# Peptides against a protein of PDB entry 6IDX: the designs that were tried, part 20

Target 1, 380 residues: chain A of PDB entry 6IDX
Amino acid sequence: KELAKLSADVTFATEFINMDGIIVLTRLVESGTKLLSHYSEMLAFTLTAFLELMDHGIVSWDMVSITFIKQIAGYVSQPMVDVSILQRSLAILESMVLNSQSLYQKIAEEITVGQLISHLQVSNQEIQTYAIALINALFLKAPEDKRQDMANAFAQKHLRSIILNHVIRGNRPIKTEMAHQLYVLQVLTFNLLEERMMTKMDPNDQAQRDIIFELRRIAFDAESDPSNAPGSGTEKRKAMYTKDYKMLGFTNHINPAMDFTQTPPGMLALDNMLYLAKVHQDTYIRIVLENSSREDKHECPFGRSAIELTKMLCEILQVGELPNEGRNDYHPMFFTHDRAFEELFGICIQLLNKTWKEMRATAEDFNKVMQVVREQITRA

## One batch from the design tools (peptide; aimed at target 1 R88 L98)

Design b1_p12_6_s3 (made by RFdiffusion4, then SolubleMPNN; from b1_p12_6 with S11A)
Fold by OpenDDE base, seed 5:
Structure b1_p12_6_s3 (fold): chain B 380 residues (1-380), chain A 12 residues (1-12)
Amino acid sequence: as target 1 above (380 residues)
Amino acid sequence: LPVPKLSPLPAF
């Protein structure tokens, strides 16, 4: 206990480390010897002293043995652990993951996000906070190939449902530390959209062009089986499609693929449009047809609006930016839906279409409408 | 342009 308290002092820490004191603490953990009287209390103070000593940055985290990592991971994986040991073990693992890619690899082999979910189902908000913090650390340090797998594990209805039900909808006020970890988790998950946001459409890719054609089909031929695409590319048909792409509100009515060559938002805008068209088909058709029947220059260009709205949402959500340590603003909706970004887009595109009508906007007012919509979204 | 009154955003 006194060692744990004194370990917060840099002068004491330096001298204690110079005396190999930290090696003694690591060996106490590595031994795993539960036979000592007051083992749990002694271990909790040992882990506290170890953290406080390591926080001085005097000793590299890479000094820790695989046996030490396994013991700490073992405390996190045990269903019945002392709360104080669990809390310190989660914090040690977080620090290890954040400070060393080599330790990240070893820890990612010993623990899973699934094991950390059990620590979210507790009433202790501090344990919940450290569990989310460790999840965030693992997600931040994951290589790109593993990051999508972790996101898919986050996209498991289970983790979001647990965070929603046990943290966000809990009977307790959310503390600043928890709000920060929820913000970090949101940012890290939305950063997976960065690849799609920075992916340019290839105008020569037939599969990508077929998505744009599917948007046209859903809007104008909703009762038509896609199998009945009549094989004759007559000039009348090409002219019809150019008209349809104009009615869809693309900037390039001849080759709408060109509208998706700008990054951001690149292909992410097309993903949002396709999601809206498939998942919220009635809403999509309504938005398109309400504007396609207008000859009064008050048509809201859906295609252009969807692209610029996707870009705006990426800017508001700071897609591709690292989490800021001073922020704690999270969006509860992120935890309510599997495809929260596309659902947010679907809400915001309806808001944009409504705002456009209320403003009696024309194509010249586009940027003013987008500014009003930005203010509406950011004041939510 | 009439700025629409900020309808209170639906409480998410």
Scores: peptide ipSAE 0.041, ipTM 0.707, DockQ to the pose 0.015
OpenDDE base, seeds 1, 2, 3, 4: peptide ipSAE 0.022, 0.025, 0.035, 0.036; ipTM 0.688, 0.691, 0.715, 0.714

Design b1_p12_6_s4 (made by RFdiffusion4, then SolubleMPNN; from b1_p12_6 with V3T S11E)
Fold by OpenDDE base, seed 4:
Structure b1_p12_6_s4 (fold): chain B 380 residues (1-380), chain A 12 residues (1-12)
Amino acid sequence: as target 1 above (380 residues)
Amino acid sequence: LPTPKLSPLPEF
């Protein structure tokens, strides 16, 4: 107890570390010996002293043994651990993950996100915060393949549901620390969009051009079976769809693929358009046909609007930016849907289309409409 | 251009 308190002092910490004191603390954890009276209290103070000593940055986190890691991971993975031990164990694991890629690898083998989700199903917001903090650390330090796997996993869907039900919709105020961890989780998840945001469309890629053609098909030929795609005469026929691409509101109505060569938002805009067209088909068709049937110069150019809206959403959500200290602004809607970005796009494109009508906008007013829509989104 | 009323985004 006194050691845990004194370990916060850098002078004490330096001398204690010089005496190999931290090695003694690690060995106490490694021993796992429950035979001592007050073992849980002693262990909680040992873990406190260990954290406080390590926070001085005098000793590398790589000094810890695999036995130590397994013991700490054991306190997080086992049911019915003392809350004080659990909290400190989560914090130690977070620090290990953040400070050492070697320790991240070892911890990622010993702990699952599913085990951490169990610590969100509690009334203690501090435990919930440290559990999300460790999830965020694991997500941040994961290699890209594992990061994508973590995001796509059922664990993330379940995590979002648990956060929504047990944190956001909880009968308690969200503390600043929890709000920060929710912000971090949101940022790290939206950063997975960066690749698509920075991917230019290849105008010569037939598969990518076929997506644009599918957008046209869904809008104008909704009753046509895609199996009736006429064979080798398709390219000359695709050139005849210049009128349809104009009605879709592409800037380059001759070759709409050129509109997706701008990065940001690159292919991410096409992904959003395709999602809207497939998942919200009635909404998509309504937006397109309502503007395609106009001859009054008040047509909202869907294709251009979708691209610039996707770019705007990436800017608002700070896609590609690392989470920063002191931010605690998170969007609850991020936890309500698996494809929250595409759903946000689907809402915002309807808002844009409405705002365009209300403003009686023309193509010359495009930037003014986008400015108003930005203000509407950022004030929501 | 008429300034549209700011409508909050629908909460999901």
Scores: peptide ipSAE 0.029, ipTM 0.668, DockQ to the pose 0.015
OpenDDE base, seeds 1, 2, 3, 5: peptide ipSAE 0.028, 0.029, 0.028, 0.028; ipTM 0.661, 0.676, 0.647, 0.669

Design b1_p12_7 (made by RFdiffusion4)
Pose (drawn by RFdiffusion4):
Structure b1_p12_7 (pose): chain A 370 residues (1-223, 234-380), chain P 12 residues (1-12)
Amino acid sequence: KELAKLSADVTFATEFINMDGIIVLTRLVESGTKLLSHYSEMLAFTLTAFLELMDHGIVSWDMVSITFIKQIAGYVSQPMVDVSILQRSLAILESMVLNSQSLYQKIAEEITVGQLISHLQVSNQEIQTYAIALINALFLKAPEDKRQDMANAFAQKHLRSIILNHVIRGNRPIKTEMAHQLYVLQVLTFNLLEERMMTKMDPNDQAQRDIIFELRRIAFDAETEKRKAMYTKDYKMLGFTNHINPAMDFTQTPPGMLALDNMLYLAKVHQDTYIRIVLENSSREDKHECPFGRSAIELTKMLCEILQVGELPNEGRNDYHPMFFTHDRAFEELFGICIQLLNKTWKEMRATAEDFNKVMQVVREQITRA
Amino acid sequence: FPIKLANFTNAL
């Protein structure tokens, strides 16, 4: 108990650390008997002292043994133990992950997505905060080529709805540190879109060109002389600036292939809305048609700007958009809503092609005021 | 004995 008190003082901590005092603590955790059952209080003070000593930055986190790591991960992976032990265990794992790629790799193997998510279902906000913090730390440290798989795994075990039901709509008001972790989680989540945002279409890739053909087919085949007239104009009546080679329009980065993903999502998941928008504007040879392809690409780019896809998390922000915690595909759903808004605003302005940038500005103002 | 959140910017 006394060690936990004094270890926050650097003057004391240095002295204790210079006698390998941290090893006394790690060896106790690695091999001590009955720690959770008979000595949980002692164990809580031990973990407090350990974290306080390590927070002085005198020694590397890489000093910790695999045995110590496994024991701490064990306290998290178990059907919940004492709250004080769990809080400090989650905190130790977060610090290990943030401070070492090697420790991240070992910890990622010792804890499951389901075990971490289950700790969000406790009524204690600090346990919830550290659980989200550990999840954020795993995302931050995951290799670029593994982060998407991790997101899918957390999504399949309902991380979003658990946060919505147990944190955002929970009884206890969200305090500053929890709000900060939700902000970080949202930033990391939006940043999963960044690679596709910056990926250009290969116009020479037939498979990618066939995606645009399929987009056009879904809409034009819902319309016979009128259908024929639409097809003779290649992709003009689908609203692409490059009428004959719309794949070129997707070389603009941002938004790149993310725009294509959004269009395909709207067509497949919301086929009636997609068909309505395209057919209201595919036989319009007055200058008043709203160009779908051009509008979708620019809207995708606008949403990326508004939502700050690609921005790094920082220490000064605690903001988040709560509605994104209400749908597994909230970004794509937002695209659909905003493309309908864009078409409504376009008609309200009796807009022509020359008004394109003005309409996009009004839409930007509508979205950002909402 | 309070516990603090680690600084996540170390991972950036």

Design b1_p12_7_s1 (made by RFdiffusion4, then SolubleMPNN; from b1_p12_7, 6 letters changed)
Fold by OpenDDE base, seed 3:
Structure b1_p12_7_s1 (fold): chain B 380 residues (1-380), chain A 12 residues (1-12)
Amino acid sequence: as target 1 above (380 residues)
Amino acid sequence: MKVKLANLSKAL
């Protein structure tokens, strides 16, 4: 107890470290020796002293043994650990992951996100905060290949559901620290969109072209009996499709694939359009047909609008940027849906279409509409 | 700025 208090002092910490005192603390943890009547209290103070000593930055985190890591990971994985030990163990693991890529690798072998989710189901908001902080640290330090594995839709769905039910919908006010960790998790989750945002469409890829053709089919052929596909010549079909792609509001009516070659937003815009067309088909058809039936130059170009909206949403959500320490602006909506970004796109494209009509916009007003929509989204 | 996106989903 006194050691834990004194360890906050840099002068004491320096002298204690020079006496190999930190090695003695690590060995106490490593030994797991339950020899004392107050073992749990002693261990909690040992872990506190260890954290306070390490926070001075005098000793590298790489000094810790694999036995120490396994022992700390063991306290997080055990179902009936003292709250004080659990909290400090989560904080130690977070600090290890953040400060050393070598320690990250070892910890990622010993601990799963599934084990950390159990610590979100408790009433203690501090434990919940440190559990999310450790998840965020693991996500941040994961190599790109493993970030996709952490992105496994099932693990994320379960995590989001638990956070929603046990943290966000909890009977307790969200503290600033928890709000920050929820913000960090949100940013790291949206950073998974970066790959698709930076993926250029290949205009020669038939599978990608078939997606654009499917957007056309859903908009214009949904009521047409497949029996009436006119066997009319290839050139009349190309001219018909060029008209349909114009009605869809693509910039390149001849080859809409060219509109998705710009990054950002690349293929992410096409993913959003396809999601809208499949999941919210009535909304998609309504938006397309309301604008395609206009001859008054007040048509909202859906394809162009969807691309620029996707780009704008990526900018607003800071896709590809690191979380900022001073921010705590999380959105509960992003924990309610598996496809939260695509659902946000579906909401915002309706807002854009409404704003376009209200402004009586033309193609020349496009940038003004986008500015108004940006303000509406960011002030909401 | 706190985007109350929860208000947008209720307003649409």
Scores: peptide ipSAE 0.016, ipTM 0.518, DockQ to the pose 0.025
OpenDDE base, seeds 1, 2, 4, 5: peptide ipSAE 0.013, 0.009, 0.014, 0.008; ipTM 0.504, 0.492, 0.509, 0.451; seeds 1, 2, 4 fail the geometry check

Design b1_p12_7_s2 (made by RFdiffusion4, then SolubleMPNN; from b1_p12_7, 7 letters changed)
Fold by OpenDDE base, seed 1:
Structure b1_p12_7_s2 (fold): chain B 380 residues (1-380), chain A 12 residues (1-12)
Amino acid sequence: as target 1 above (380 residues)
Amino acid sequence: MKVKLADLSKAL
């Protein structure tokens, strides 16, 4: 107890470390010997002293043994561990992951996100906070391939549902520390969109062109009786598609693929458009057809709007940016759905279309509409 | 991101 308190003092910490005191603490953890009276209390103080000493940055985290890591991971993975030991063990693992890539690799072999999710299914918000903090650390330090695997894993769907039900919809006010960890998790989750945001469309890729053609088909052929077989000539067919792509509001209505060569938002805009068209087909068709039937120059260009909205959402959500330590603004909506970004896009494109009508906008007002929509989204 | 160890030290 006294050691744990004194370990917060940098002068004491320096002298204690110079006396190999930290090595003694690590060996006490490594021994794992439950034979001592008050073992749990002693261990909790040992772990506190270790954390406080390491927080001075005098000793490298790489000094810890694999046996130490396994013991700490064991305290996180074992059922019915003392809350005080569990909290400190989560904090140690977080610090290890954040401070050493070598320790990250070792910890990622010893613990799973599934084991950490069990610590979210508790009433203790502090344990929940440390568990999310460790998940965030693991996510932040994961190689790109492992981040994508973490994203695709059933663990992420389960993680979102558990966070939503046990943290966000919990009967307790969310503390600033938890709000920060939820913000971090949100930012790290949206950073998985960076690849698609930075992927340029290849105008020569037929599969990517077929997606644009599918957007046209859903908008214009889904309501058309199968009797209008597209007429005889290849040139008439190209001219027809150029008209349809103009009605879809692409900037390059001759070759819409060129609109997706700009990064950001690249292919992410096309993904959002396709998601809207397939999942919210009635909304998509309505937005396209209500603008395609206008002759008053007040048509909202859907294709251009979808691209610029996707870019704006990426900017608002800071896609590709590291989490800021001073922020705690998280959106509960992003924990409600597996395709939360695409659902947000679907809401915001309707808002954009509404705002365009209310402003009686023309193509010259496009940037003003986007500014108003940005203000509306950032105030919500 | 450091979880505030000051909260862990107070819980002991």
Scores: peptide ipSAE 0.029, ipTM 0.620, DockQ to the pose 0.103
OpenDDE base, seeds 2, 3, 4, 5: peptide ipSAE 0.020, 0.024, 0.028, 0.026; ipTM 0.545, 0.603, 0.582, 0.599; seed 4 fails the geometry check

Design b1_p12_7_s3 (made by RFdiffusion4, then SolubleMPNN; from b1_p12_7, 6 letters changed)
Fold by OpenDDE base, seed 5:
Structure b1_p12_7_s3 (fold): chain B 380 residues (1-380), chain A 12 residues (1-12)
Amino acid sequence: as target 1 above (380 residues)
Amino acid sequence: MPVKLADLSKAL
């Protein structure tokens, strides 16, 4: 107890470390000897002292043994652990993950996000905070291949549902620390969009062209009897598609693939358009057809609008940026749906289309409409 | 503060 308090002092910490004191603490944890009277209290203070000593940055985290890691991970994986031990163990694991890629690898073998979910299903907001903090650390330090797997595990309805129901919708005010961890988790989740945001469309990729063709098909052929495919020559068909791509509001109505070569938002805009067209087909068709029949220059160019809106949403959500330690602004809506970004896009594209109509906008007003929409999204 | 995007999802 006194050691744990004194370990916060850098002068004491330096002297204690110079006396191999930290090695003694690690050995106490490694021994796992539960036979001591007041073992739980003693262990909680040992872990506190260890954490406070390591926070001075005098000793490398790489000094810890695999046995130590296994003991700490064992305290996190056991269903009946003292809250104080669990809290300190989560914090130690977080610090290990953040400070060493070698320790990250070892910890990622001993614990899973699934095991940390149990610590979210508690009434203790501090335990929930440290559990999310460790999840965030694991996510941040994961190599790109494993980050996608973790994201898929995060995309599991279960984790988001638990965060939503036990943390966000809990009967307790969200503390600043929890709000920060929810913000970090949100940022790290949106950073998975960075690859698609930075992926240029290849105009020669047939599969990517087929997506653009599918957007045309859904908008214009969904009600057309396949019998009315006029067997008229290849030129009339090509001219028809050029007209359809103009009605879809692509900037390059001859080769819409060129509109997706700019990064950001690259292919992410096409993903959003395809999601809208498949999941919200009636909304998509309505937006396209409401503007495709206009000859009054008040047509809202869907394709251009979808691209610029996707870019704007990436800017608002700071896609590709690291989480800021001073921020605690999270959006509960992103915990409500598996495809929350695409759903947000679907809401915002309707808002854009409405705002365009209300402003009686033309193509010259495009940037003004986008600015108004940005203000509407960011003030909501 | 949580930006009330929840209010956007209710207002649309």
Scores: peptide ipSAE 0.018, ipTM 0.587, DockQ to the pose 0.027
OpenDDE base, seeds 1, 2, 3, 4: peptide ipSAE 0.017, 0.018, 0.016, 0.017; ipTM 0.578, 0.584, 0.574, 0.548

Design b1_p12_7_s4 (made by RFdiffusion4, then SolubleMPNN; from b1_p12_7, 7 letters changed)
Fold by OpenDDE base, seed 3:
Structure b1_p12_7_s4 (fold): chain B 380 residues (1-380), chain A 12 residues (1-12)
Amino acid sequence: as target 1 above (380 residues)
Amino acid sequence: MKVKLPNLSKAL
């Protein structure tokens, strides 16, 4: 108990570490000797002192044995562990994962995300916070293949549902530490969009061009069966499509694929447009037709607006950036839907279209409208 | 607070 308090002092920590004090604490954990009276209380103070001593950064995390890791992982994976031991064990594992790639590999073999999700289904917010923190650490340090598996797994939908129901909709205020871990999880989740954001469209890829053609079909030929692939485009058909792509608000109405060669937002903008067109078809058709039927210079260019809005959302959400330790701004909506980015795009494109009308904007005012929309999104 | 949107058509 006194050791755990004194271990927060850097002067005491330095002297205690120089006396091999950490090695003594690790051996106490490694021994696993449950035979002592008050073992759980002693262990909780041992783990506290160990964590506080290691947080000074004087000793490398790589000093810990595989037996120590297995004991700590055992306290997280076993049912009915004392809350004080569980909390400190989660924090130790988080620190191990964050500070050592070698320890990450060993911990990732001993612990599953499913085991950590069970620690979210509790009334203790500190346990929930450290469980999310360890999930975030594992997600951050995972190699790309395993990170994608963690994201795509049914575990991620389950994780979001558990966080929503047991953390966000809990009968208690969210503390700053939990808000930070929710922010980190969001940033790490949005970083999975980076590949699509940096993927250029190939203007010669017919399959990618067929997606743009499908956007045109949904907007203008919604009653037409997609099986009526218009046969080889006669010059009259090309001229017709050029008009339709202009009405869709593409910058390159001859070859709209060229608008998706800019990265960011690359193919991610096309993914958002296709999602809107398929999932929110009435909203998509309304936005396109309201602007395509205008004979005045006040048409909102949907295609250009969708691309620049996707880029703006990536900038606001910091897609491709590491989480900042000082931030705690999380959006509850990202836990309510599996396609939350595309749903956010669908809300924001409607806001953009409304703002364009209210401002009585022309194509020359595009950047001014985008600035107002950015301010509206960031203040919401 | 309703951000008072500038009416750009009045600036022409």
Scores: peptide ipSAE 0.044, ipTM 0.680, DockQ to the pose 0.013
OpenDDE base, seeds 1, 2, 4, 5: peptide ipSAE 0.011, 0.005, 0.035, 0.009; ipTM 0.551, 0.436, 0.656, 0.543

Design b1_p12_8 (made by RFdiffusion4)
Pose (drawn by RFdiffusion4):
Structure b1_p12_8 (pose): chain A 370 residues (1-223, 234-380), chain P 12 residues (1-12)
Amino acid sequence: KELAKLSADVTFATEFINMDGIIVLTRLVESGTKLLSHYSEMLAFTLTAFLELMDHGIVSWDMVSITFIKQIAGYVSQPMVDVSILQRSLAILESMVLNSQSLYQKIAEEITVGQLISHLQVSNQEIQTYAIALINALFLKAPEDKRQDMANAFAQKHLRSIILNHVIRGNRPIKTEMAHQLYVLQVLTFNLLEERMMTKMDPNDQAQRDIIFELRRIAFDAETEKRKAMYTKDYKMLGFTNHINPAMDFTQTPPGMLALDNMLYLAKVHQDTYIRIVLENSSREDKHECPFGRSAIELTKMLCEILQVGELPNEGRNDYHPMFFTHDRAFEELFGICIQLLNKTWKEMRATAEDFNKVMQVVREQITRA
Amino acid sequence: SASLSPTPLHPL
């Protein structure tokens, strides 16, 4: 107990650390008997002292043994133990992950998505905060080529709805540190879109060109003389600036292939809305048609700007958009809603092709005021 | 690259 109190003082901590005092603590955790059952209070103070000593930055986090790591991960992976032990254990794991790529790799193997998510279901906000913090730390430290798989795994176990039901709509008001972790989680989540945003279409890749053909087919085949007239104009009546080679329009980064993903999502998941928007504007040879392809690409870019896809998390922000915690595909759903808004605003302005940038500005104002 | 500090430690 006394060690836990004094270890926050750097003057004391240095003395204790210079006698390998941290090893006394790690050895006790590695091999001490009955720690959770008979000595949980002692163990809580031990973990408090350990974290306080490590927070002075005198020694590397890489000093910790695999045995110590496994024991701490064990306290998190178990059917919940004492709250004080769990809180410190989650905090130790977060610090290990943030401070070492090697420790991240070992910890990622010792804890499951389900075990971490289950700790969000406790009524204690600090346990919830550390759980989300550990999840954020794993995302921050995951290799670029593994982060997407991790996101899918957490999604399949319902991370989003558990956060919605147990944190956002929970009884306890969200305090500043929890709000900060939700902000970080949202930033990391949006940043999963960044690679596709910056990926150009290869116009010479037939498979990619066939995606655009399929988009056009879904809409034009819902319309016979009128259908034929639409196809004779290649992709003009689908609204692409490059009428003959729309794949070129997807070389603009941002939004790149993310725009294509959004269009395909709208067509497949919301086929009636996609068909309505395209057919209202595919036989319009007055200058008043709303160009779908051009509008979708620019809207995707606008949403990326508004939602700050690609921005790094920082220490000063605690903001988040709660509605994104209500749908697994909230970004794509937002695209669909905004493309309908864009078409409504276009008609309200009796807009022509020359008004394109003005309409996009009004849409930007509508979205950002909402 | 993204980097953040650990969550502040809560009192026991």

Design b1_p12_8_s1 (made by RFdiffusion4, then SolubleMPNN; from b1_p12_8 with S1M S5K H10A)
Fold by OpenDDE base, seed 3:
Structure b1_p12_8_s1 (fold): chain B 380 residues (1-380), chain A 12 residues (1-12)
Amino acid sequence: as target 1 above (380 residues)
Amino acid sequence: MASLKPTPLAPL
């Protein structure tokens, strides 16, 4: 107890470290020896003193043994651990992951996100905060391949559901520390869109072209009686598609694939458009047809608007940027749906289409509409 | 590179 309090002092910490005091603390943890009276209290203070000593940055985190890591991970993975021990163990693991890539690798072998999710189902918001903080640390320090695997895992759906039900919809006010960890998780989740945002469409890839053709089919052929498929020659068919791609509001009516060669937003814009067309088909068809039937130059170009909106959303959400330590602005909506970015796009494209109509915009007003829409999104 | 600060310890 006194040691844990004194370990916050840098002068004491320096002397204690010079006396191999930290090695004594690590050995105490490594031994797992429950033979002492008040073992749990002693261990909680030992872990506190260890963390306070390490926070001075005098000793490298890489000094810790694999036995120490396993013992700390054991306190996180075992049921019915004392709350104080669990809390300190989560904090130590977070610090280890953040401070050392070599420790990250070892910890990622000893613990699973699934084990950490179990600590979110408790009523203790401090435990929940440290569990999310450790998940965030693991996600931040993960190699790109492992980060995508963590994102695609059933664990992420479960994580979002558990956060929504046990944290956001919990009977307790969300503290600043928890709000920060939710913000961090949100940023790290959106950073997974960076690959698609930076992926250029290949205009020669037939599979990617088939997605653009599917957007056309959903907009124009879904209401068409299959009896009216005109047996028209290849040139008439090509001219028809050029007209349809113009009606879809693509900039390149001849080859819409060229509109997706700019990065950002690259293929992410096409993903959003396809999601809207498949999941919100009535909304998609309405937006396209309302603008495609206009002869008054007040048509909102859906394709161009979808691309520029996707880019704008990436800028607003800071896709590809590291989370800022001072920010606590998490959006509960991002925990309500697995495809929250595409759902946000679906809301914002309707807002854009509405704003375009209200402004009586033309193609010359495009940038003004986008500025108004940006202000609307950032104030919501 | 903004390293996220470790979450502050709650008092024992």
Scores: peptide ipSAE 0.064, ipTM 0.746, DockQ to the pose 0.780
OpenDDE base, seeds 1, 2, 4, 5: peptide ipSAE 0.041, 0.042, 0.048, 0.036; ipTM 0.672, 0.675, 0.673, 0.622

